# Peptides against a protein of PDB entry 4QMF, part 47

Target 1, 175 residues: chain A of PDB entry 4QMF
Amino acid sequence: ESSFMTLFPKYRESYLKTIWNDVTRALDKHNIACVLDLVEGSMTVKTTRKTYDPAIILKARDLIKLLARSVPFPQAVKILQDDMACDVIKIGNFVTNKERFVKRRQRLVGPNGNTLKALELLTKCYILVQGNTVSAMGPFKGLKEVRRVVEDCMKNIHPIYHIKELMIKRELAKR

## One batch from the design tools (peptide; aimed at target 1 T115)

Design b2_p27_5_s4 (made by RFdiffusion4, then SolubleMPNN; from b2_p27_5, 10 letters changed)
Fold by OpenDDE base, seed 4:
Structure b2_p27_5_s4 (fold): chain B 175 residues (1-175), chain A 27 residues (1-27)
Amino acid sequence: as target 1 above (175 residues)
Amino acid sequence: KKKEEEEKKEEELDEELNKLSEEILKE
């Protein structure tokens, strides 16, 4: 495929409008075309005849996916870098009870976001918890670790066990 | 109730995790 489209929620419209010129400029460097459709509530990216690297369209796909999930542009645009990967983790289906969902999601974030920040540090990832998704950006190894912690947390496995494990691994790696 | 005991245990783990997180962030 040379074209990808993603839908975004209505509450993101105003922000996306404000940064869309920046999105366009960033993608223009790679000769990727993009369209913001405010009626449909969608973003589209597509290759052009001038697109040199066909793989960049996949990164563009990821860019609009991240933007749709509330990742701010200055962070999301880093996905266009070769060494940057991302993951969008759906967390809304693990728990049917809304109260339990909110509690487990909050546990992942922690007081003042401390748990999330600690996890970011340990995995060398950027992590954003928003709505029914967790967006992460970083190295593949780190992303795998993030997904494990996030999903297990939603499955009622307390993050402390994984955080301790990651700390041990980090200490071992320093030797 | 078993539920109350589980909730207390979770709260204890939450507190421990917060302390641990703060330590990590200070490094």
Scores: peptide ipSAE 0.646, ipTM 0.929, DockQ to the pose 0.930
OpenDDE base, seeds 1, 2, 3, 5: peptide ipSAE 0.643, 0.645, 0.642, 0.642; ipTM 0.928, 0.928, 0.927, 0.928

Design b2_p27_6 (made by RFdiffusion4)
Pose (drawn by RFdiffusion4):
Structure b2_p27_6 (pose): chain A 175 residues (1-175), chain P 27 residues (1-27)
Amino acid sequence: as target 1 above (175 residues)
Amino acid sequence: SEEEEEEEELLEKALEEMEEQLEEEEE
C-alpha cells in the first residue's frame, strides 16, 4: 500500500549500489520492501502484508532521503531508531546568483569545517552539507536550532551570533 | 576530559575564525 520514492544524483549511485544489500537488510527487520532503480536513478520504499507497524515507513522514507543527500549509511540507519529525527534543509532558493550562494554555504561550513563542527557540538546533532541541501539528524530541539542557523545563514546573517548565543546558553546550563 | 578540552579549543578557534571573517565582510 504505502510507498515513497526519492531521486539521487549519479555521483551517489556507486556508493548506494554497493551498500544496498545492507539497506534491504536493515529494512527487512521492519518488513519494509525497497527497490533501487539504476536507470531512473531512484530509491523506493514500500510497506508489505507482513509489516508490523506501517508508520515506520515514514522513517524508511527519511532513510532513503538521507541516502540521496550523501549521508553515510551507518549514520543514516539511526533514523530507524526511536529517539532520532531528521531534517533535510533545502538551501537552493535563497540566492539567485551562484557566487553568493557558494559564499554563504562556505560561510556555513567555514574554515576546515570548524564552525560546522561547532554547530554539531552545540546542537548535539549530526549535520552534513551537500550541494543544495544540509542534512541534520538528532534531537528535535537541536534540529530546530540547526534549521534556524542554516536558514539564517543562507540569508546574509552571520552564524557567529548564533554560535555565541548557544555557547552562552550552554555555559548557563552548566552552572 | 581530554576530549572535552579538545572540543573547547575547537570552539574557541571557530569563534576566532568567524570573528575574522565577519570583520572582512564589514570592510

Design b2_p27_6_s1 (made by RFdiffusion4, then SolubleMPNN; from b2_p27_6, 12 letters changed)
Fold by OpenDDE base, seed 3:
Structure b2_p27_6_s1 (fold): chain B 175 residues (1-175), chain A 27 residues (1-27)
Amino acid sequence: as target 1 above (175 residues)
Amino acid sequence: SKEEEENEKLLKEAIEQLEKELEEEKK
């Protein structure tokens, strides 16, 4: 049997408790068992004797990883779909100065979240900026674009340049 | 479609706001 465990921060505990029955129900459809450990602050998924698709455990692993990084359940659970991929981009190590880090991270979101929304539309991805990570869900091509924009942003390349590039590509593709 | 038009409007507005933000940061 295969199993995966993910730790979650304390501030996520209350939410995870409220949605864990939904997590259990979603994974039960695939005969994947799951455990929420509030003492350790961990989530675990594991295959059972009735698990039909051995690859589904990897998606279950991704599910709890996304949940640990503040992705809401209605979005995170979509990872169980065959056509859905995800990426958790670590952004905390690009800048040593905390103020600079916060500034660059905020650029990903932008005023009223408009930067993030634009990037989501152009890449056809869901994107969540939280703490030291950016979580993304969508097609592989879109995820690749998201990672590029996110990492470049942390390297002091403003997202606007990539957004403009993506818009040009989008317009050209319509012809 | 109406949704496409709304998305296009949102993109244009986002770009405009980003451009303003970029100019402010360069000051």
Scores: peptide ipSAE 0.151, ipTM 0.760, DockQ to the pose 0.834
OpenDDE base, seeds 1, 2, 4, 5: peptide ipSAE 0.139, 0.136, 0.138, 0.136; ipTM 0.755, 0.754, 0.750, 0.754

Design b2_p27_6_s2 (made by RFdiffusion4, then SolubleMPNN; from b2_p27_6, 11 letters changed)
Fold by OpenDDE base, seed 3:
Structure b2_p27_6_s2 (fold): chain B 175 residues (1-175), chain A 27 residues (1-27)
Amino acid sequence: as target 1 above (175 residues)
Amino acid sequence: SAMEKEEEELLKEALKQLEEELEEEKK
């Protein structure tokens, strides 16, 4: 039997309560048990004696991790698919100055979210910037690109340079 | 395709806005 637990911030509680039945139903299909602890502020997933695929528990772990980081359930639940990977990138430790942190984090989103949308298109990933983390879901190659762009952004390399590079690569791949 | 054209326009617009933002941040 394997078990994984993740904590979630208080502001996420109401949403998690709302969708928890859907989480339970999705995991039940794989015979994975789950518990929402509102007192502790935690989510737990567990294998059962009927769990057939031993790898699914790791996906369940990733599911609750994504949910804790504000990824909406309809998107997060896609992690249970075999071809879907995810990454939760911690961005809060690159700079100590709060204003600088906020500025660099905002660059990932850009005006009207266009930077984020461009990155999503170019990497074929879903990307969510929230708090001290960036959550991404998609193919491994795309996830690697996302992590590079995100980390470089927090290191004061503007995403535009990576976007230009990815656009060039995209055009070259069409030839 | 129509979808490809839409993506291309989105990318062009994003790039334009990013360039403007970058220039403002350099001040």
Scores: peptide ipSAE 0.313, ipTM 0.850, DockQ to the pose 0.820
OpenDDE base, seeds 1, 2, 4, 5: peptide ipSAE 0.307, 0.298, 0.178, 0.294; ipTM 0.848, 0.843, 0.724, 0.842; seeds 1, 2 fail the geometry check

Design b2_p27_6_s3 (made by RFdiffusion4, then SolubleMPNN; from b2_p27_6, 13 letters changed)
Fold by OpenDDE base, seed 3:
Structure b2_p27_6_s3 (fold): chain B 175 residues (1-175), chain A 27 residues (1-27)
Amino acid sequence: as target 1 above (175 residues)
Amino acid sequence: SAMEEEEKKLLEEAIKQLEEELKKELE
């Protein structure tokens, strides 16, 4: 039997407690067992003898990973769908200066979240910027684009450059 | 389509706002 565990920050505890029954129900459909450990601050998913699809455990792993990174359950649970992929991009190690980090991270969101929304539309992904990670869900092509934009942003390449590029590519693809 | 045009308009506006913010940030 396969098992995966992820730790979650303390500030997620209250929310995870609230939605854990929904997590359990969603995973039960696939005969995946799950455990929320509030003492350790961890989530665990594991196969059972009734688990039919061995690959679903990997999606369950991704589910708890996304939940740990503040992705809301209604969005995170979509990872269990066959056509949905995800990526958790670590952004905390690109710069050592805290102020610079915050500034560059904020660029991903932009004024009124417009930058993030533009990226989501152009890549057909869901994107959440939280803490030291950016979580994305969507098609593989879109995820690759998201990672490029996110990492470049942390390397001081402003997202507007990529947004313009993606818009041009989109227009060209329609011809 | 109308939806595509609206989306394009939204993106263009977002870019415009972003450019303005970028200019301020670089000062």
Scores: peptide ipSAE 0.136, ipTM 0.751, DockQ to the pose 0.651
OpenDDE base, seeds 1, 2, 4, 5: peptide ipSAE 0.117, 0.123, 0.059, 0.121; ipTM 0.734, 0.729, 0.617, 0.740; seed 1 fails the geometry check

Design b2_p27_6_s4 (made by RFdiffusion4, then SolubleMPNN; from b2_p27_6, 7 letters changed)
Fold by OpenDDE base, seed 5:
Structure b2_p27_6_s4 (fold): chain B 175 residues (1-175), chain A 27 residues (1-27)
Amino acid sequence: as target 1 above (175 residues)
Amino acid sequence: SEEEEKEKELLEKAIEELEEELEEELK
């Protein structure tokens, strides 16, 4: 039997409590057990003797990881689909200066969220910038592109340059 | 397709706005 646990920040407690019945129902379809510990501030997923696909526990692990990083349940639960992958990109360690960190993180979002929206469209991914992480969901190829753009942004390469490149690649792929 | 064209237009507009923002930031 396999088990995975993730901690979540206090500010997520109310939301997680609200949607936990939905989490339980979604995982029950796969005979995965789950526990929300409000004292510790943790979520746990476990295989059971009735779990048919042992690999689904890894997706369940990813589900609680995404939920802990503020991804809403209707989006996060899509990770249980066979064709859906995810990535949680840690961005907090690229820059020590807080102001510089905030500035570079803001570049990922851009004015009116246009940078993020453009990146989502070009990579066919869902992307959420929250705290010290960027959560992404989508195809593996798209996720690889997202990680590159995100990490380069934290290394002071503005996302606009990658967006332009992705636009060109997209047009070339249609030909 | 119509959806692809709408998406392209959206992206082009977004890029234009981003370029303007970038120019302002680099000043």
Scores: peptide ipSAE 0.100, ipTM 0.717, DockQ to the pose 0.688
OpenDDE base, seeds 1, 2, 3, 4: peptide ipSAE 0.097, 0.097, 0.059, 0.051; ipTM 0.712, 0.713, 0.626, 0.620; seed 4 fails the geometry check

Design b2_p27_7 (made by RFdiffusion4)
Pose (drawn by RFdiffusion4):
Structure b2_p27_7 (pose): chain A 175 residues (1-175), chain P 27 residues (1-27)
Amino acid sequence: as target 1 above (175 residues)
Amino acid sequence: DYLDVFKESELTSEQREELRKELDEAY
């Protein structure tokens, strides 16, 4: 009955093609069927007659979505867990110009990826920047903070204020 | 949007081809 599909770019195809057996196996635990269409370049997740809890299909949809945005499989299957939520942030329709987009996304990730790593440490979330999206996984509150930082960064508001604020809040909680 | 996830039954072949074209142009 329930079926969700997503598209993936070609540079991701090879990786998925070699790890797809691991995906259907992880989904087999929940009795969710999945198909990988190489010509169309898409992934599809479906519920079956023997699926225990159909609502997990939403999580399965998130899994393949994370897989379409260059999130590694071992990190991605954590979405099938309970205390895990995700958020794939679209950053494409903030800047009409290409140079400025790269400038703000590079500002988002920063030198050696340090500022991006700092966000991972402060929001307690896994964050991955790829092309037109920023994929985030972890606690709901930290996810809200990540979306806030990313969205406010793609707009010309620098992440330094946010990182400072979160650092101050963390040290205040330490007391 | 090619960055979205869709309910499979809600998509026509023409819509899928359009989304595929947009994705190929972007990448």

Design b2_p27_7_s1 (made by RFdiffusion4, then SolubleMPNN; from b2_p27_7, 18 letters changed)
Fold by OpenDDE base, seed 1:
Structure b2_p27_7_s1 (fold): chain B 175 residues (1-175), chain A 27 residues (1-27)
Amino acid sequence: as target 1 above (175 residues)
Amino acid sequence: SFEDSFELSSLSEEELKKLKEELEKEY
């Protein structure tokens, strides 16, 4: 039997308590057990004797990882679908200066979230910028593109450059 | 279309630079 545990920040506790029955129900369909430990501040998923597909535990692992990073349950639960992948990109280590970090992180979002929306549309991913991480869900190709844009943004390459490149590539692919 | 809404692919390098600068002022 396999198990995975993920810690979550205190501010996430109330939400996780609220949706945990839904998490349990979703995982029960796959005979994956789960535990919310409010004392430790952890989520655990584990296979059972009834788990038919042992590979689903990896998706369950990803589910709790996404939930810990503030992805809402209705979106995060989609990770259990066979065609859905995810990535949690750590962005907090690229810049030591807090102000510079915040500024570069804001560039990923852009005015009214338009930069982020553009990236989501072009990559066919869901993207959430939260704290020191960017969580993304979608096809592997799209996730690779998201990671590149996100990391380059933290390296002071403005996302708009990559957005333009992705748009051009999309146009060329239609010809 | 999305492309029509942003029209970023049609921007020159200079226009893109200006747009970057404007976006940077917002944050």
Scores: peptide ipSAE 0.026, ipTM 0.512, DockQ to the pose 0.015
OpenDDE base, seeds 2, 3, 4, 5: peptide ipSAE 0.024, 0.023, 0.016, 0.022; ipTM 0.597, 0.574, 0.516, 0.582; seeds 2, 3 fail the geometry check

Design b2_p27_7_s2 (made by RFdiffusion4, then SolubleMPNN; from b2_p27_7, 15 letters changed)
Fold by OpenDDE base, seed 3:
Structure b2_p27_7_s2 (fold): chain B 175 residues (1-175), chain A 27 residues (1-27)
Amino acid sequence: as target 1 above (175 residues)
Amino acid sequence: SFEDSFELSSLSKEEIEKLKKELEEEY
């Protein structure tokens, strides 16, 4: 039996309660058991004797990890698809100064979320900036690009430069 | 504004506006 647990922040409790039946149904299709512990503030996924694909438990682990980091269920559940990967990028330790951290994090989002949306389109990823993490879902190549842009942004390389590079590469690929 | 959000000291306002337009075309 394989099991994985993740803790979630208190502000996610209400949401997780509302969608947990949907989580259960999604995982039941793969014979993965799940538990929401509101006292501990944890989510657990477990294989059962009926679990056919042993690798699905890793995707279930990723599902609860994404949910803990504020990814909405309709998006997070896509991780159970074979062609979908994810990454949770820790950004909180790149900058000690809180104001500088907030500014750099905001650059990832941009005005009205436009910078983030551009990055999503160019990498074919879903991207969510929440607290000290950036959650991304998509193809491995796209995820690699997202991680580079995110980490470089926290290192004071503005996302616009990478976005421009990605745009150029995209245009070149159309020829 | 877009310019205020990017805080790009290395780019001219014209370059920023150009990039903005390019990004908008991808949406």
Scores: peptide ipSAE 0.020, ipTM 0.428, DockQ to the pose 0.014
OpenDDE base, seeds 1, 2, 4, 5: peptide ipSAE 0.021, 0.019, 0.018, 0.019; ipTM 0.496, 0.487, 0.460, 0.487; seed 1 fails the geometry check

Design b2_p27_7_s3 (made by RFdiffusion4, then SolubleMPNN; from b2_p27_7, 15 letters changed)
Fold by OpenDDE base, seed 1:
Structure b2_p27_7_s3 (fold): chain B 175 residues (1-175), chain A 27 residues (1-27)
Amino acid sequence: as target 1 above (175 residues)
Amino acid sequence: DFEESYELSSLSKEELEELKKKLDEEY
């Protein structure tokens, strides 16, 4: 039997309470047990004797990790699909100066979220910038591209450079 | 379509730097 636990921030508690029955139902289809501990502020997933596919526990682990990082349930639950992967990119350690951190994080989002939207479209990923992390969901190739752009952005390489490169590559691939 | 609206793929190096500058001023 395998189990995984993740902590979640207090501000996420109310939301997690509201969707936990849906989490339970989604995981029950795979015979994965789950527990929401409001005292500790944790989510746990575990295999049961009825779990047929042992690999699904890793997806369940990823599900609770995504939920802890503010990914909405309707999006996060897609991680249980075979063709869906995720990545949680820590961005808080690249810059010590808070103002510089905020500025670089904002560049990743861009005006009206357009930079982020462009990156999502080009990589075929869902991307959520929240606090000190960026959560992404999509194909492995797209996730690799997202991680590169996100980390480079925090290293002061503007996302627009990578967006242009990705657009050109996409155009070339269609010919 | 975002690509059509912004024409980002067609930007010259100069235009890209100008865009970066504008974005840096805004954020």
Scores: peptide ipSAE 0.026, ipTM 0.483, DockQ to the pose 0.015
OpenDDE base, seeds 2, 3, 4, 5: peptide ipSAE 0.024, 0.020, 0.018, 0.021; ipTM 0.599, 0.420, 0.436, 0.539; seed 4 fails the geometry check

Design b2_p27_7_s4 (made by RFdiffusion4, then SolubleMPNN; from b2_p27_7, 15 letters changed)
Fold by OpenDDE base, seed 3:
Structure b2_p27_7_s4 (fold): chain B 175 residues (1-175), chain A 27 residues (1-27)
Amino acid sequence: as target 1 above (175 residues)
Amino acid sequence: DFLDSFELSSLSEEEIKKLKEELDKEY
């Protein structure tokens, strides 16, 4: 038997409580048990004797990890699909100064979220910036590109540079 | 790291408390 637990921040408690029945239903299809502990502030997933695919527990682990980092359930649950991958990129350790951190993180989003939207379209990924993490879901190639852009942004390389590069590559691939 | 997923039996109550304290430092 395999089990995984993740902690979630207090501000996520209300939302997780409201969608937990949907989480349970989604995991029940794969015979994965799950527990929401509101006192501890944790989510747990476990294999059962009826779990057919042993690898599904890793996807369940990824599901609760995504939910803990503010990914909404309708998006996060897609991780249970075979063709969907995810990455949770830690961004909080690149800069010690809070103001500098916030400014660099904001560059990933851009005015009205346009920078993030452009990156999502070019990489074919879903991307969510929240707190000390960037969560991404999509194809492996796209995820690799997202991680590069995100980490470089925290290293003071503006995302627009990579977006321009990705746009050029896309145009060249259409010829 | 508080962002890691753990096997349930691998963490003590004290470790969980420390991880939660770290999580609360998020900007």
Scores: peptide ipSAE 0.271, ipTM 0.816, DockQ to the pose 0.776
OpenDDE base, seeds 1, 2, 4, 5: peptide ipSAE 0.156, 0.147, 0.129, 0.169; ipTM 0.761, 0.759, 0.747, 0.771

Design b2_p27_8 (made by RFdiffusion4)
Pose (drawn by RFdiffusion4):
Structure b2_p27_8 (pose): chain A 175 residues (1-175), chain P 27 residues (1-27)
Amino acid sequence: as target 1 above (175 residues)
Amino acid sequence: EEEEELEEIEEMLEEIEEELEEIFKED
């Protein structure tokens, strides 16, 4: 009955093609069927007659979505867990110009990826920047903070104010 | 007590500024 599909770019195809057997196996634990269409370049997840809890299909949809945005499989299967939520943030329709987009996304990740890592440490979330999207996984509150930072960064508001604020909050909680 | 709390807040803010400089440091 329930079926969700997503598209993936070609540079991702090889990776998925070699790890797909691991995906259907992880999904087999929940009795969710999945198909990888190479010509169309898509992934599909479906519920079956023997699926225990159909609602996990939502999580399965998130899994393939994370896989379409260059999130590694070992990190991605965590979405099938309970205390795990995700958020794939679209950053394409903020800037019409290409140069400025790269400027602000590079500002989002920063030198050596430090500022991006700092966000991972402060929001306690896994964050991955890829092309037109920023994929986040972890606690709901931290996810809200990540979306706030990313969205406010793709708009010309620098991430330094946010990082400082989160650092102050953290030290205040330390007390 | 109030002066000691303010000194602790200043020291914390200095440490945060130093850490931010390290995060945004270019090589």

Design b2_p27_8_s1 (made by RFdiffusion4, then SolubleMPNN; from b2_p27_8, 12 letters changed)
Fold by OpenDDE base, seed 1:
Structure b2_p27_8_s1 (fold): chain B 175 residues (1-175), chain A 27 residues (1-27)
Amino acid sequence: as target 1 above (175 residues)
Amino acid sequence: EEEEKEKEEKELLEKIEEELKKIFEKE
């Protein structure tokens, strides 16, 4: 039997407690057990004797990882679908200066979230910028593109260059 | 319906690119 645990920050406790019955119900369909430990501040998923698909535990692991990183449950639960992948990109260690970090992180979002929205549309991914991480969900190809744009942005390559490239590629693919 | 959605998405992306270009030129 396989088990995975993820710690979550204190500010997520109230939300996780609210949605935990929905998490349990979603995982029960796959015979995956789950535990929310409010004392430790952890989520655990584990296989049971009734778990048929051994690969689903890895998706359950990813589910709790996404939830810990502030992804809403209605979006995070889609990770249980076979065609859905995710990535959690650590961005906090690219820049030592806090002000420079905040500025580069803000470039990913852009004015009114338009940069992020453009990137989501072009990659067919969901993207959440939160704290020191970017969480993404979607097709594996799209996730690779998201990671490249995010990491390059933290390396001072503005997302607009990648967006333009992706737009050109999209137009060429329609011909 | 799918073609219409693609057209709307394209138009939105073009607008976003233009706005982002203007902002980038100011940085």
Scores: peptide ipSAE 0.056, ipTM 0.602, DockQ to the pose 0.086
OpenDDE base, seeds 2, 3, 4, 5: peptide ipSAE 0.051, 0.044, 0.044, 0.051; ipTM 0.625, 0.610, 0.615, 0.621

Design b2_p27_8_s2 (made by RFdiffusion4, then SolubleMPNN; from b2_p27_8, 9 letters changed)
Fold by OpenDDE base, seed 2:
Structure b2_p27_8_s2 (fold): chain B 175 residues (1-175), chain A 27 residues (1-27)
Amino acid sequence: as target 1 above (175 residues)
Amino acid sequence: EEEKELEELKKLLEEIEKELEEITKKY
């Protein structure tokens, strides 16, 4: 038997309570058990005797990880699909200065969310910038690109540099 | 469809660049 637990912040409690029946139903299809502990502030997923695919527990682990980081359920549940991967990029430790952190994090989103939208299109990923993490879902290659852009942004390399680079690469690939 | 996406990306990039230019002009 395999089991994974993820803690979630208090501000997510109300939302998680609202969608937990949907989480349970989605995981039941794979015979994965789940528990929402409101006292501890945790989510747990477990294999059962009826779990056929042992690898699905890892996707269930990723599901609760994404939910804990404010990814909406309709998006997060897509992690259970075979072709979908995810990454939770911790950005909180790159910069000690809070103001600098906020400014660099905001650069990932950009005016009207245009920077983030461009990055999502170029990498074919879903990307959520929230708190001290960036959550991404998509193809493995795209996730690798997202991580590079996100981490470099926190290291004071503006995302536009990578966006231009990715656009050029895309144009060259058509030739 | 791919061409439409490329056009959208070009527009997004242009908007981002314009915003950066405006920020630079303020300093």
Scores: peptide ipSAE 0.224, ipTM 0.768, DockQ to the pose 0.086
OpenDDE base, seeds 1, 3, 4, 5: peptide ipSAE 0.199, 0.227, 0.125, 0.196; ipTM 0.755, 0.773, 0.674, 0.754; seed 3 fails the geometry check

Design b2_p27_8_s3 (made by RFdiffusion4, then SolubleMPNN; from b2_p27_8, 12 letters changed)
Fold by OpenDDE base, seed 2:
Structure b2_p27_8_s3 (fold): chain B 175 residues (1-175), chain A 27 residues (1-27)
Amino acid sequence: as target 1 above (175 residues)
Amino acid sequence: EEEKRREEEERILKKIEEELKKIFKKY
């Protein structure tokens, strides 16, 4: 029997309460039990005696992790699919200066979100920039690229350089 | 449907590329 817990920030409580029945239903299909603890501010997933796929608990773990980091349920629940992976990239510790942090985080998003959209398309990932984390969902290869771009951005390498590189690689792959 | 999606993605990428080219020149 396996169990995983994640804490969530207070500002996420209202939303999680709203969607928790949907979480329960989604996990019930896999015979995974779940608990929302509003006092502790935690989500827990656990296997049951009826759980037949031992690997699904890891995906359930990832689901609650994504939900804790502000990924909407309709997107986060896709993690239960076999072809879907995720990554939660902590960006808050790369820069101590708040202004510099905000500036670099904003570079990931770009004007009208176009930088982020380009990165999503090029990596075939969903990407959410929220607070001190970037949550990504998609193929493993794409996730690796996302992490590189995100971390490099926080290290003052502008995402545009990576996007240009990815665009070139994409064009070359068509040949 | 997949072809249409790919075409739309290429269209979006092209637009983004044109927008980003302006930024590329700044670096």
Scores: peptide ipSAE 0.080, ipTM 0.683, DockQ to the pose 0.102
OpenDDE base, seeds 1, 3, 4, 5: peptide ipSAE 0.064, 0.062, 0.040, 0.036; ipTM 0.665, 0.662, 0.591, 0.579; seed 4 fails the geometry check

